Peptides against a protein of PDB entry 5Z08. Designs and how they scored, part 144

Target 1, 168 residues: chain A of PDB entry 5Z08
Amino acid sequence: RQKDEWAKKTSSLMKQLDWFIGEHLGAMLAAEELGGPVVGELMEIDPDDLSAGFNAHGKLKKATSQPDLDRRQRRIDDIWGPQDEQGQAHKRKRGADEALAASAEMRDLIEQLMNKLVEAGGDNSATYVEIPRESAAARFLVRSKVAMFHPNDARRLRLVDFGRDLDD
Target 2, 222 residues: chain B of PDB entry 5Z08
Amino acid sequence: GLPRLIDAIEEASKIPAKRRQTPIKPTIEKLTTHLYTHGASPDSLLRLADLLTLRNHLDQASLAAITRNLYPSSTVSDEVVLRFIGALGHGQLKPTLALQALFLRWLVMVYHLLENPGVLGQVYGVLFDLLDTAAIRPQLCHLLALVTRRKHVRPFRIQAILTLSRQTGGDPNLTGLLRVFKNYYPEIIVGDATKGRASAFKHPDPQWRQHLDEIQQRRSEA

## One batch from the design tools (peptide; made by RFdiffusion4, then SolubleMPNN)

Design b2_p17_5_s3 (from b2_p17_5, 8 letters changed)
Fold by OpenDDE base, seed 5:
Order: C-alpha cells, then structure tokens, then sequence
Structure b2_p17_5_s3 (fold): chain B 168 residues (1-168), chain C 222 residues (1-222), chain A 17 residues (1-17)
C-alpha cells in the first residue's frame, strides 16, 4: 500500500515535471540553444529584440554579417523575427519544433540521470551519464545545481545527491 | 457550473479572437462572477492556472480579470503553485510581466492556503534569480519574505541582494528582503545603500483577503 | 528560476526514488 502510494506520487511528480519541461522550460532552452538568453539569466529580451539575435553571451547582436551566426540568427529570426504572414507560420512552426526538441533533450537527460542514480546503488562513480554535447539542457541542470560535471571529464554528468546535502 | 465555463473558455482560447464565432467576454464575465461568488475548487484552479500560464489566444484583460477573481474555495495544490512559478521570467511564451506580477501577488495572498508551503522553499532560487526584473520585484520580494528560511540565506544571495540594492538605488523591497535575511544572520551589515525605508510587506489587498475568508468560511460550514 | 523549479521536482523525485 505505502509502496503503491509512493509509486503513484513519483509518477505524478514525473508527469508534473514533464509538463513543466514541455510547457515552460523547453521554449527557453530552445531559445538558449539558438543563442538566446541563458535560461535563468536576465532575459531582458523584448520579443522584437529577438529578431536581432544573440551573441555567444546571450546579448542582442546588431546584425553583423557572420554566416554561421547568421544561421543561428536566422533560426532566432525565424522563431522570433518579424511576423510576415507566410514567414510567421513557418517561423512559429520552427520555434515549436525547436521547443519540442529541447524539451525532449531535457526529458531524456533527466531520465538518464535519474536511472543512473537508481542503478548506482550508492556508488557515486556509477551515477555519471555521458553527454554527447554541452547542451542548453545540460548547462541548465548544472546552473540549477541539480547536476554536476565530473571533475575530470566535462562529458560526464551526474545528479546532485540531495540526500547527503540536507544534513549539512 | 464552473467546469462548463472553463470548458468554453479553454476551447475559445485555442482560437484567435478574430476567428471566434462568438465573443468570449460574456463567458469571462460569467466565470469571474462565479469565482467571486463561490471560488475555485482545486481541480478548477489547476485548469485556470493552465489558462493563465500557457500561451493561448485570451486577451490580457481577460487573463487579469480571472487572476483578480482567482479565489480558492479550498487549498492550493503544489501543481497549481508550480504552474504559476513556471510562468515567471522573460520569454515570448511566458505571460506578460504585468500578469506575472498579478500571479506573484496572488501567491502572496493565498500563501496560507497552500497544501505544502515548502514547495515555494524548494523553488526559492527560481524566485530569487528574478529579483533584477523590476516589473515583478515588489511582489517577488514580498513572496520571498514569506518563503525565506535559514537554509536560503546564503552568502552569495546576501551579496546578490546587496549588489542589486546598490544598482537600484536602494529599492525598499530589496531592503525589506535583506531585513528578513538579517533575522537569520544578524551580522549582515545592511550598508548605507539600505538607509532607505524598507517595505513592511503588508497584505496587498485587504478587501480581497476579507472576501477570500468569506469564501473559505462557507466551505468549512458545508 | 526555472532551475529551482526543476531542482525541486528532481529533488522531490530523487527523494522518492
């Protein structure tokens, strides 16, 4: 009975987390991946300013001609740029697709991190997930103090053990 | 009943105002009247939280009117709280800062009805990191003043408030929050930047509180 | 921040693991 109630509670929390990621976090992670503001930093970004794109520090770039920045900027402009009627539908769709992709990446990463924590059985060395890239999702987890990189390998990420830190 | 009004508004929220067959304003007025008279159940609160926090085609005046009449008839669940917290900050998919300020004000006014007040303590850093957002800072500082415990008063947050207080010319809400911190760490030097009058974090709307109490009392008698 | 909301969910879920 208690185990079933606990399992139901955990399932409910997972559903709430999935909702939170999908409805709120995913779009912001997508904006960060596209060179937008860092999730949790001062996003003094007027939607109109999103059209100008972001530098590597999430600051609004003036339209400078660098081509690879232009693709990310075009993606930002495509997501956030001026609403020409036909372009807006494609831009909104692309923004939605990037938000969905970022949501999926965050969900998958959290799931992997939680699974490794459970599987490790208290062995901290076994709690690390290998990440293919430093994503907005991974960075956000670290900034959130939810996850930590391995001290010697930035490709390895683990959940913070919240059980130990409560007693100090 | 309230569920049917919410159903109608949810369906209308999916459609741009120019493409709606019927004006939604009369339905919003019925909803707000119902909320004012009876309050919202936990289930209705969750649905209304989604309408308020998710991007939809509802106008800002309607969203503000719903928020101003969002009286809980019972408790406020963690899920409802987290919907409002998730709606905070900057972004095109987020509610306007004006609406976010109303959400924070609402959370302050219903804080005593939370099923688990600890949920706000768990999201403390989310709230704290938004202190630089001037438009929501007054209500945010008030909410943080209610939520702050010793575990939240860390050196980096003390320094962050002190820095932001200097940058803002001594915002009285930041000074008020720093006084709350000082209750846990008396050694905190509220420097010259805090010579300003601290906010007392008084209840934002005494009339709203009185009306909430009347709604809550009717439930306890039923 | 969304970070803290996420942390709260993860903390609560992790405590429930």
Amino acid sequence: as target 1 above (168 residues)
Amino acid sequence: as target 2 above (222 residues)
Amino acid sequence: SLADVLRQYIEEISQSL
Scores: peptide ipSAE 0.306, ipTM 0.422, DockQ to the pose 0.503; fails the geometry check
Fold by OpenDDE base, seed 2:
Parts: structure tokens; sequence; C-alpha cells
Structure b2_p17_5_s3 (fold): chain B 168 residues (1-168), chain C 222 residues (1-222), chain A 17 residues (1-17)
């Protein structure tokens, strides 16, 4: 009875999590993978720093002296301006596909992390998932304090055990 | 059953409290007990949404009690959502701002049960334009944090929320919403004035959530 | 934050595991 109630609750929560990932997180993770903003980082970007834009490495370019208010407005207008319907449709489709891919990656990663936690039976060494790459999904889980990298191996990620870490 | 309780309350809602032959409080208590135990079906939920959002002679305590026990037993239709959204803002025919805050809190808590979450995205502008209303702002920011997609994060809205944030001395809920916007546009400066602890938009009522889950589970077994 | 929401889901799920 308790196990069944638990299984149902877990299933319900997992469905909600899947929904949250698909509806909210996937697009942002996809944006991060595409060199967009880091999900959930409060980058305190100074107003003056934003006018400079980001380099290919996602770092703020040093603003040259006269950040013309017009360039920021133009970049906003270039982002928001009428991009041709076809270019927007293709970007939207690509963005949707990338968001779906990022959602799937995050879902799969969370599922693997949870499965390993269950399978480990309390052995912390067995809770690590091998990740093929440091994805936006993996980084976000770590930033969220939901997952931790192995201290000696950044290819190994584990779920934080919220049940046990309170008793130590 | 629930329909008969709603019928009795609907009839009582048409009559001023001083002119009622019978006190409505016992019927409200029966309704809230039923809602707590079984939740509201989609049809009952719509009827209750009308009772909560339309001007009637029900007292604020009764309306608040119904809202606090408004557990959906199933999904929440677009029509129900739109009733609550239509009840927001200023006007003599609209519910009190305190009740509107409860409606927004309810929408946050049942967001995962919406038949079409996109309906809130369609009314995003209506919600966003109410951010200046301090009494509902905390719950409104939370709901907007859930609803916001890239299509909604427009330059004029970024500027509007930045301006409002400055005017409010850095309301943590506005800062929280700006963080959501920043996920779509990293170039949004959540300025030094937002050094305030941004609202984390935590679930408003974990106990309510747990009880909702129990009601929803009973549906999956039927 | 999204991180807080995700954490809350995962925490609740993990507590149920």
Amino acid sequence: as target 1 above (168 residues)
Amino acid sequence: as target 2 above (222 residues)
Amino acid sequence: SLADVLRQYIEEISQSL
C-alpha cells in the first residue's frame, strides 16, 4: 500500500517534472547549448557591460567608450525586429527541435541519476552516472545543487541524496 | 452530492445575507469539506469559478474558504482559467484584490493540471499589465514566472519591469521575474538595486500540493 | 528560480525513492 502510494506519487511528480522540463527548461537549456545565456546564473551584468555584447566564448566584450544607446536599441530591434517570416519560422523550428533535444537530454540525465541512486542502495560510489559531455543539462543540475560532479572526475555526475545528507 | 451543494450556494448567493432565511455557513462548510475530500469535477469547478468571480452576495470569508479548498479532481479547463483571469484587476464588479491574490495563488498551484497551459500565454499581456497592482504582484510574478516563454520577453516588457522594479525599490518578485526573463535574454541587467533576494517562487503551499496529489491519484485509480 | 523549482521536484522525488 505505501509502496503503491509512493510509486503513484513518484510517477505523478515525474510527470510534473517532465512537463516542467519540456515546457520551461528545455528551451533555456537549448539556448545555453547554442551559446546563449547560462540557465539560472544570476549574471550581475552591469548595464554598461551589456551594451558590449558577448564574444564567441559567451564573455562580455569590453564596451568601447561611447556605447551608443542606438546600438543597443538596434540589437534589441535586430532580435525583435521583423525578421522575415521564413527566417523566423526556420529559427523557431530549429529552436523547437533544439528545445526538444535539450528536454530529452535533461529527462534522460535525471532518469539515469535517479536510477543510479536507487540501484546504489546507499553506496555513494555507485551513484555516479557517466556523462559523455558537460552539457547544459549537467551544468544546470549542478548549479541547482541537485547533482554533484565526482571530485576527481568531471565525467561522473551523481544526484544529491536529499534524504541522507541531513543526518550527517 | 457536490452539485446540490453548489445549487444551494448559487441560490443563496442571489440573496443578501440579511434576507436569507437560513444561514449559508453550514452549506459552505459542507461544500469545503466535500471539496477537501473529493475535489471538484470540471463541471463543478466551472460553477465554482463563476461563484467566486461573479459579483454575488457571498461573504469574503466564504469565498476565500471555497478558494482554499478548490482542489481539482481532474484537469482545469481553459474556461475555468479564463474566469479567474477575467476576475483580475480593478473594477466595481471584480472580486477584491485579496481574493484575486488567492485566485492567482490557486492558478500557480494547479498550473500542472491545466488542459492547455498555453491559454495563460495567450492572456500574458493582461497578466503583465497588472504588475503595478501591489496587492496581487507576488502571486502574479509567480504565475508569470511559470507562463513566460521567449515570445513574451519583449523589449517593452523588459523595460516596463525594470522601471517598475526601480519604482518599487527592487521588489523581490519583480527581480525573480527578471531572472526568468534573463534566461531568455542574458543581456538583461538585473541591476544592483536587485541585490535583493529574488523570490525563488517556491510552491505557495506544500500541504495543499500534497493533498491535491492525493485527490488526483484517486482519479487515476477509477 | 528554475533551479529552485527543479530542486524541489527532484528533492520530492528523491525523498519518495
Scores: peptide ipSAE 0.317, ipTM 0.394, DockQ to the pose 0.368; fails the geometry check
Fold by OpenDDE base, seed 4:
Parts: structure tokens; sequence; C-alpha cells
Structure b2_p17_5_s3 (fold): chain B 168 residues (1-168), chain C 222 residues (1-222), chain A 17 residues (1-17)
């Protein structure tokens, strides 16, 4: 009974986390990967706003502002193509695809981090996940103080054990 | 009914105001009137939370009007709470800081109706890290004052509030929150850090509370 | 912040693990 209630609660929380990642975080992580603002430091970006591009400071360009010919805007313009109706549809689709990819990467990374924490059975040395790259997702987890890099290896990431901090 | 009004607003929210065939204001007025009279069910609250927290083409006045009339007819789910918490902070996708302040005020006013008040304790860090945002700080401190338990009162948070209180010239809401912390750790010195008056965290809207109580009582009689 | 929301979800889930 308690285990079933716990399992239901955990499942509900996971669904909420998945929703949060998909609806809010994914687009911003995608923006960071595309050279946009750093997640949590700068403005949240709509997938539709990703198509507007970013200025040199990583701020969303207003739709009325001429695309600054900076390298970031060119890359976004190259990704998103010309401002025709077909180009806008392709832009929106690519923005959605990048947001989905970033969401999937974040979900997978969180899942791996949680699984390693459970598998380690209290051995902190066994809690590290090897990350193939320093992604926006990985950086965001560290900035959020949810994860920590190994002090000697930036390819190894572990979840902060919040359970132990309750017993101290 | 309420679901049909929400449907119409959801559809209108997808369309820029200039491209709408019909003005949305009459539908918003019908919604707010319905909410004022009957409140919102848990399912309706979730849908309204999405309309309020997700970026859409609704105007700020309409969003504020919905928020001001967001009376729960029953309980408030964790999911609804988390939608509002997720909407907090700086961002273009986030609601305006003015609207965020209304959300925090709403959470304060419905705190006693949460299905799980512990959900806010779980998101304590989120709320705490937003204390530097001056525009939402008053309502945020009030919410934190309700949510704070001994487990949240950690040395680093005490120091963070003390530092922020000095930087803000003794914001009365921060002083109020420090007094809440002092209930758990009496050794906290509030007076030397802040020459300011502490907020008493009074109920934000007594009339809203009374009307909520009337809506909630109708549920218990049904 | 989003970071804080994420932290709280993860903290809550981790405490339930």
Amino acid sequence: as target 1 above (168 residues)
Amino acid sequence: as target 2 above (222 residues)
Amino acid sequence: SLADVLRQYIEEISQSL
C-alpha cells in the first residue's frame, strides 16, 4: 500500500517533470545550444521566438528589428532560412525539433543520473554518469545545483544526493 | 458552462488579437463572472493555469482578470501549483513580473486549499532563489513565510537573506521572513542587519478570502 | 527560476527514490 502510493506519487512527479522539460525547459536549452541566452541567466525563449534569432548578447531580437549581421544571427538565419511563409513554417518546425531534441537530452540525462544514484547504494564514487559532451542540459543541471561534475573530470556528472542532506 | 468558456478562450489564445474575428473580452468577462459565482473545479483550474502561465496571445489585462477571479471550488492540485511556480522568474516566455506577483498572491490566498501543502516545501529552493527579484519579493516572502519549516532554515539561506536584506536597505518583507526563520533558530539576529520594520504578512485580500469561503461552503453543502 | 523548479522536481523525486 505505502509502496504503491509512493510509486504513484513518484510517477506523478516524473510526469510533471517531463511536462516541465517539454513545455518550458526544452526550448530554452535548444536556444542555448544554438548560441542563444544561457538558461536561467537570460530570457526564456518560445520555439516561435527562436526563429526571430538572437543578438550578440543572446537576447531575442524583436521581430521588427533588422537581423543583426552577427555570426549568431547568420547561423540562426542559416538554420531558419529566408522570411517567407514557407521559410517561417520550416523555421517553426526546426525550432520545435530542436526543442524536442533538447527536451529528450535533458530527460535522458536526468534519468541516467537518477538511475546511477539508485544503483550506487550509497557509494558516491559509483554515482557518476559519463556525458559525451558538455551540453546545455548538463550545464543547466550544474548551475541548478542539482548535479556536480567530478572535480578532476568534467565528463563525469553526478546527481546531488538530496536524501542524505535531510539526515544531517 | 465553464469548460466551453475555457475552450473558446484557449482557441482565441492561439490567435493574435489583430487576427481574431471576434473580440475575446466578452468571453473573458463571462469566464470571470462564472469563476466569481461558482469557482473553478480542479480540472478547470489546471486548464486556466495553462492559459495563465504558458505564452499565448491573451492580453495582460485579461490574464490579470482571470487570476483575480481564480477561486477554487474545491482543492488545488500539485500540478496546478507547479504550473504557477514554473511561471516565476525572468524570461520572455514567462509571464510579466506583475502577473507573477498575482500568481504568488493567489498561492498565498489558496494555501489552505492545497491538496498537498508539502509541494511548496519541495520547491522551496526555487522560491528562495527568486528573492533578489524586487517586483515579486513581497508576495514571495509571504509565501515563503507560510511554507518555511525547520528543514528549510539552513545556514546558507540565513546568510543569503541577511546579505540581501543589507543590499536592499532592509526590505520589510525580508525582515519578516527572517523573523519566521528566527522561530526555528532563535540565535538569528534580525535587528542588527535591518533597521527596517518587518512585514506582518497579513492576508492580501480579506474580501477575496470571504468570497472564497462562501464558494467553498457551497461545496460542503452539495 | 527554471533551475529552481528543476531542482525541486529532482529533489522531490530523489527523496522518493
Scores: peptide ipSAE 0.302, ipTM 0.441, DockQ to the pose 0.553; fails the geometry check
Fold by OpenDDE base, seed 3:
Structure b2_p17_5_s3 (fold): chain B 168 residues (1-168), chain C 222 residues (1-222), chain A 17 residues (1-17)
Amino acid sequence: as target 1 above (168 residues)
Amino acid sequence: as target 2 above (222 residues)
Amino acid sequence: SLADVLRQYIEEISQSL
């Protein structure tokens, strides 16, 4: 009975997480990947600050020069801005495809991070997932204080152990 | 019935206002009238939460009207709560701050109907980190005043409120929240940082509460 | 914030694992 209630609760939470990623987070992550606004605490950042990207610590880099900003903002405006009729359908489809891709990447990354945490059995050195790239998903997890990069290797990401790290 | 009205609004929400063959306003008025009379079932409430929180082509006045009439006929699920919480903050894909303030006000007014009030305690950090957003701060402080437990009253949050209170010139809502914190940690000095009168966090709409109670009573008799 | 909602889901799921 308690195990079944727990399993149902966990399943419900996973469904809610999947919904949250798919319906809210994926599109914003896709926008960030396309050079749009940074997801999370930095969403108040001027589009100009977004071009700077994030460092390995998920912090905004100092804005480099203007030209790359206009292209990224245009791409977001092209995906999410008021569009004219025919160009809208293709751009919306592309935006939807990018949002789906970003959602899938975030889901997969979270799953890998959770699996590694379970497999490590409390060894923090074994909890790192190797990431192929610094994605918007990875950066968002770090900004969210959900994940941390390895101090010496930005290709290695681990989940924050909320059970242990809250007591330190 | 309510499901058919929601279906019509969902379909209309996919289409820009300029391309709609029929005005949506009469359907919104029928929906809000139905909600006022009967409330929303859990299933309808979830669908309405999607309409309110997801980016669509509905106008702000319609979204606000739905939110103001969003009477639950029963309980409010965690899923519905989390949809509204997920809609908070800044971003082009998020609802306007004015609409977010209405969502927070709604959460305050339906707090006693939550299936699991603990869900808001879980997202406490989310709500707390939005306190710097002036447009939603009054409703955030009220919601946090309901949600706050001893586990949430951490030194860094105490300091954050004190700092923000100084920066805002002693926002009464922040002072009110600090009083809630002081119930758990009496040593918190509220006075020197906050020359302002504390908010009492009274119910935001007594008439809405009374009408909600009438809707809830009809369910218990059925 | 979305970050906090995500963190909460992950925290709750991680605690349930």
Scores: peptide ipSAE 0.288, ipTM 0.414, DockQ to the pose 0.520; fails the geometry check

Design b2_p17_5_s4 (from b2_p17_5, 9 letters changed)
Fold by OpenDDE base, seed 1:
Structure b2_p17_5_s4 (fold): chain B 168 residues (1-168), chain C 222 residues (1-222), chain A 17 residues (1-17)
Amino acid sequence: as target 1 above (168 residues)
Amino acid sequence: as target 2 above (222 residues)
Amino acid sequence: DLEDELRRLIEEISKSL
């Protein structure tokens, strides 16, 4: 009985997580990966903007317009900009495909992190997943305080041990 | 009990050491032993926070000993947190920078016991503006790494850390804090901005953590 | 927020691991 209730609860939570990733996170993660806004942030900080510096109120100082800003802005415009009806349909389809890919990446990463935690049997050194890149998915998990990078290797990510890790 | 020990120390703190009829050291040792064994209740924590943060006639060694044994038996209130935050920085009435570093270390080690972790987020600007103070910077960066949320990561703060990192020759704690900020703004170039390695922000004292867990477990069983 | 919601879900699942 308790094991069955636990299994049902876990299954329900996994379904909620899958739904949450697919319906809410996927599109935003895809936008971040394509050079759009960070998930839940509208403010973008370009490396060129960082180089130009900011005032005490967080406003950009005069950015030197470098041509690479035009590429990123074009990418953002290619993702979010108004296109004609045919361009909008192709853009919507591409956006949907990228959202599905980002959702799949997030699901796979969470699954790997959970599996490694279970396999490690309490050895924190064995809980790390190797990630091919620092993705929007990985960053989002870290911001959510559910994952942390290895102190010396940004390609290694582990699930936070809830209640034991004071080190975020 | 703990309240009576605090009463005796509060009274002694009003009197210069040379004018005390009895040495305070034995009472401090009793207090620290009690704190190590049982921890401090929320009410006791507040009283101890006042003793630690307000200017009095207690010696620095006694204040440091109390801080090193300041195990919460329960939660840490916003009021206790704000006493320690209010004690930070430069000023004739403020505690020494060495003691402030111990307070920040304590806040890191008890962060998971805060009644409202958001209180530190409300004073984020106050904490951030102290990053130029080298003596407290390691613990301050660690605390900021825990406290930082999206609302705190702003262009002017990114630029401030980058500037301070250059000025300090790439302090690893500042690099560590920039790495935290990079989770919110992936465009932040951490490696090129600083020649130093990032701090890992590891737990400052694993033995202290273990002992805290033992004190907290006894509360859950009671 | 979205980050808090994900944390809630993962924490609840992790308690079941």
Scores: peptide ipSAE 0.502, ipTM 0.754, DockQ to the pose 0.370; fails the geometry check
Fold by OpenDDE base, seed 4:
Structure b2_p17_5_s4 (fold): chain B 168 residues (1-168), chain C 222 residues (1-222), chain A 17 residues (1-17)
Amino acid sequence: as target 1 above (168 residues)
Amino acid sequence: as target 2 above (222 residues)
Amino acid sequence: DLEDELRRLIEEISKSL
């Protein structure tokens, strides 16, 4: 009985998490990955000013023609720029595909983080997942206080153990 | 009990050490022993926060000893937090910077026991404006790393940290705080301007934490 | 807050693991 209630509760929570990722986070994560606003911020900062990034002096970099920044900005412009009706349908489809991809990335990352926590058996050194890049998904988990980067390696992310992990 | 020990210390705190009829040290030792064994209730924490933060005739060693043994047996109220925050900065009526650093360290170590963690978010500006105070900066950066939310990460604060980081020769605690900010603003460049390693903001006292957990566990079983 | 909601969900799941 208690195990069945626990299993049902866990299943319900997993469904809620999946729904939350798919319905609320996916599109916003995709927008952040494309160089749009950070998830959950109505940026009072002009997106154009942020796309330039901050230099070592905290000044907005002038838009240096770095091809990758131009790709992100083009993706923003391709998503948010004025496009004709046919362009809007393609934008909506592309936006939906990017939202699905971002949702899948977040789900996969959470699953890996949870699996590593379980596999580690209390060894905090073994709880780290290697991430290929600092993604919007990874940053969101850190902002949510559910994950932490390794202090010396930004490619390593671990889940916060809400049961034990006050220690590291 | 603890209330009677606090009463005795409160009365002694009103009198200069040279004019006390009885040495306060034995009473402080009894208090610290009691705190170590049982912790402090929310009501006792408030009274102790007043003793620690208000100008009185207690010596710095006694105040530091109380602070180092200030184990909450329960939660920490907003009022207790605000007493410690109000004690920060420069002024003749404020505690020493060394004692302020202990208060900030304490707030870091008990952060998970706050009744309302949001109270620190409300005073974020006050904490942030003290980052120029070198003596308390390490603990301030650690506390800010815990408290920081999206609403706090603003361009002017990013610029302020970058400026202060340059002025300090790349304080690792400021670099650590900037790394926290980078989670909200990925465009922030961390490391190029600062030759310093980022602080990991590790728990400042693992033994203190373990002992706190033992005190908290005993309450959950009672 | 979306960040708080995710934290709530992950915390509740983690307590059930």
Scores: peptide ipSAE 0.512, ipTM 0.757, DockQ to the pose 0.376; fails the geometry check
Fold by OpenDDE base, seed 2:
Structure b2_p17_5_s4 (fold): chain B 168 residues (1-168), chain C 222 residues (1-222), chain A 17 residues (1-17)
Amino acid sequence: as target 1 above (168 residues)
Amino acid sequence: as target 2 above (222 residues)
Amino acid sequence: DLEDELRRLIEEISKSL
């Protein structure tokens, strides 16, 4: 009975998480991956300041000079720019597909992180998931204080164990 | 009990060591033993925070010994946190920088027991402005890494850390804090790990944590 | 806050693992 109630509670929480990712995070994560605003930053930071980035001297890069910024800005402009109805429909579909992809990436990443934590049996060195890149999903998990990067390897991410304190 | 030990130390703290009728060391040892065994209640924790942070005639070794044994048996109140934060910085009435570093280390180790973690977020500016103080910087960066939220990551603070990082030759703790900021601003260039490994911000004392957990667990069973 | 909500969910799940 208690085990069944626990299993039901866990299943319910997983469904809530899945819903939360799909309904609230997916589109914002996709926007961040496309060079849009960082998830949850929409309110206070000028998107232009974010898109400009910071140079090694901590100065905002002026938007004008880096072609890769132009590609991100073009993607933002492609998402938000005035486009014809057909272009908007295709962009909305593409945006929806990107939101679904971002949701799937976040779900998969969380699943991998949880699986590694369970499999590690308390060995913190074994809890790291190798990530191919620093994604919006990975950064969001770190900002949420549910994941941590390896201090010396930004390609290694682990789940924070809330049941066991931060082992060394 | 613990309150009587605190009373005796409070009274002794008002008197210069040379003028005390009785050595305080045995009472400090009793206090630290009690704290190690049972931890400090919220009320006792506040009184001890005052003893540690206010200028008195206690010696630095005694203050350090109390701080090293300052296990909360329960939660840590905003008032206790603010006592320690208020003790930071430069000034004749402030504790030594060595003791301030111990306070910051303590705040890191008890961060999960704060009644309101948001209190540290409210004093974020005060903490951030102390980053130039080399003696407390390691623990301060660790605490800031825990406390940092989106609202704290501002262009002027990014610039301040970058400037200070250059001035310090790439302090690994500042690099670690910049890495935390990079989660909010992906465009932050964290310089090559080759010149300064970013601090891992590992738990400062695993044995202290384990002992804290044992003290906390006894409370949940009682 | 979306970050806090995710944290809540993950923390609750982790406590149940």
Scores: peptide ipSAE 0.509, ipTM 0.756, DockQ to the pose 0.374; fails the geometry check
Fold by OpenDDE base, seed 5:
Order: C-alpha cells, then structure tokens, then sequence
Structure b2_p17_5_s4 (fold): chain B 168 residues (1-168), chain C 222 residues (1-222), chain A 17 residues (1-17)
C-alpha cells in the first residue's frame, strides 16, 4: 500500500515535470539556445547585447559580423521577424520543432541525472553525467539549484541529492 | 553553561589584557570546548557575533579560535549574518582581514542553516564591492557563488569581475565566480576553466561539516 | 518563478526516490 501510493505520487510528479517542460520550458530553452533571452529573464538586457557577448575585456563585443553570431541572430530574426503568412507558418513550425527538441533535451538530461544518482548508490563521484555541451537545459538546471557542474570539468553535471541533505 | 562563559568573556573583552585580574585563555578554551561539543543557540550566536565583530580587547588568536568553533546548534538569524557582513571591509573599527576571511568561510559553511538565505542577496552589493580586497577574495567569491541569482548578474558587475580578473592575472576565484555568472549570462567568455584556472568552491572544511551535522542531528532528536 | 517550480518538482521527485 505505501509503496503503491509512493509509486503513484512519483508517477504523478513525473507527469507534472513532463508537462512543465513541454508547456513552459521548451520554447524558452530553444530561444536561449538560439541566442535569445535566458529562460525566465524578462531580459532587461537587450537581446542584441546578448548576441554581442562579453569579451575577455568585459566590454560588450560590438556586433562584429562574426558569421556564426549573424547566423544565430538571423535564425532569431527568421523565427520572430514579420514575414509573410507562409513565412510565418514555416517560422512557427520551425520554432515549434526547436521547442520540442529543447524539451526532449531537458527531459533526457533530467532522466540521465536521476538515473546516475540512483545508480551511484551514494558515491558522489559516480553521479556525474557527461554532457556534450553546455546547453540552455544544463544552465537552467544549475540556476534552479537542482544540478551542479563538476568542479574541474564543465562537461560533467550531477543532480543535487535532496534526499541526503535531509538524512545527513 | 554557555551563557556564563560568554558573560565572563564579554566582561574580560572590555579590559586590556595587561589589566585583567584573571587570564582569559582558560575561559576561551572552556568556551571553544563547549561550542565544539554542543554548538551555540541563536541567542548565544548573536552574543558571540558581537564579541567577534565589535572592537574589544580580545586577542586575535582567541577570536579565531571562537570563530573556528562557532557551530550553530540551530538556525542562523539574519541579525547574526548582518553582524558578520557589517564587520567586512577596511576601517579602524573593523576586524582584521584574516578574521574577516574566517567570517566569510563560516558564512559559507553555515549557509544551509540561515533562517533567511535571501538576506545575503540583499547585501550582495556590499559583498561584491569587496572583491578588490585580495585577503578576503577567496572566501568572498565562494560566498557570492552561493548567493548569486539572476537579479545580481548585471552588465556592470560582469565588467567589474572581468576587469578585476585581468588586473589580478586571472585569479581562480574570480574565474569561478564568472563561471557562476555564465549560468545566467551564457555569452560571458570564461577563460580556459577546463585548465584548472577556476575555483571549484568546494566545502572549505569537510571535518567541520561532519561535526556540524552531528551537532544539528542532536537537536532534531531533542 | 520557473526555476523555483522546477526545483520544487525535482526536489519532490528526489525525496520519493
């Protein structure tokens, strides 16, 4: 009985998490990956200031035409720019596809992080997931204080163990 | 009990060491032993924070010994936090920078016991403006890494850290703090953090943590 | 706050693991 209630509660929470990722996070994560606003920031920072980035001198890189930044900004403009009805439909579809991809990335990352935590059996060194890149999803988990990077390796991410922090 | 030990030290702190009738060292040792065994209640923490942060006639070794044994038995109030924050920086009435570094280290180690972690976020500017003070920078960056939220990651602060990082030849603690900021502002170029040039902000003292946990556990059972 | 909501959900799930 208690195990069944626990299993039902966990299943319900997982469904809520999946819904939350799909309905609220996916589009915003996709926007951040494209060089848009960081998730949950009504960026007082102009998106143009973000796209310019901060150089090692802490100055906003003047939007020098680095072709890759121009491609991301063009992709943002291509997603949000007022194009004709057909262009808007294609942009909306592309935006939806990017949101779905970002949602999937977040789900997969959370699943991997949870699985590694369970598999580690209390060995904190074994709880790290190897991530291919620093993604909007990874950054969001870190900002949410549910994950942390390995101190010496930004490619390794682990879930914060909320269960142990209660039992210790 | 702990209150009586604090009373004796408070009275002794008002008197120069050369004019004390009784040596204070045995009382400090009793206090630190008591703190190590039982921790400090919220009320005792406040009194000890005043002893540590206010100018008095206690020697630096005694102040450091108290700080190293300042285990909370319960939570840490905003008032206690603000005493330690108010003691930071330069000035004739301020504690030594070495003692300030111990206070910052203590705040890092007890951060999870704060009644209101948001209090440190409210004084974020005060903490941030002290980053140029090299003697406290390691612990200050660690504390800021815990406290930093979206609202704190502003362009002027990003620029300030980048400027200070250049001026210091790339202090690993500043690089570590920039890495924290990068979570909120992904376009921040953090130098080769992969090459060990960023602080990990590991717990400063695992043994102190373990002993704190033992003290905290005894409270939950009482 | 989206970050707080995610934290809540993951914390609740983690407590149930």
Amino acid sequence: as target 1 above (168 residues)
Amino acid sequence: as target 2 above (222 residues)
Amino acid sequence: DLEDELRRLIEEISKSL
Scores: peptide ipSAE 0.502, ipTM 0.753, DockQ to the pose 0.377; fails the geometry check

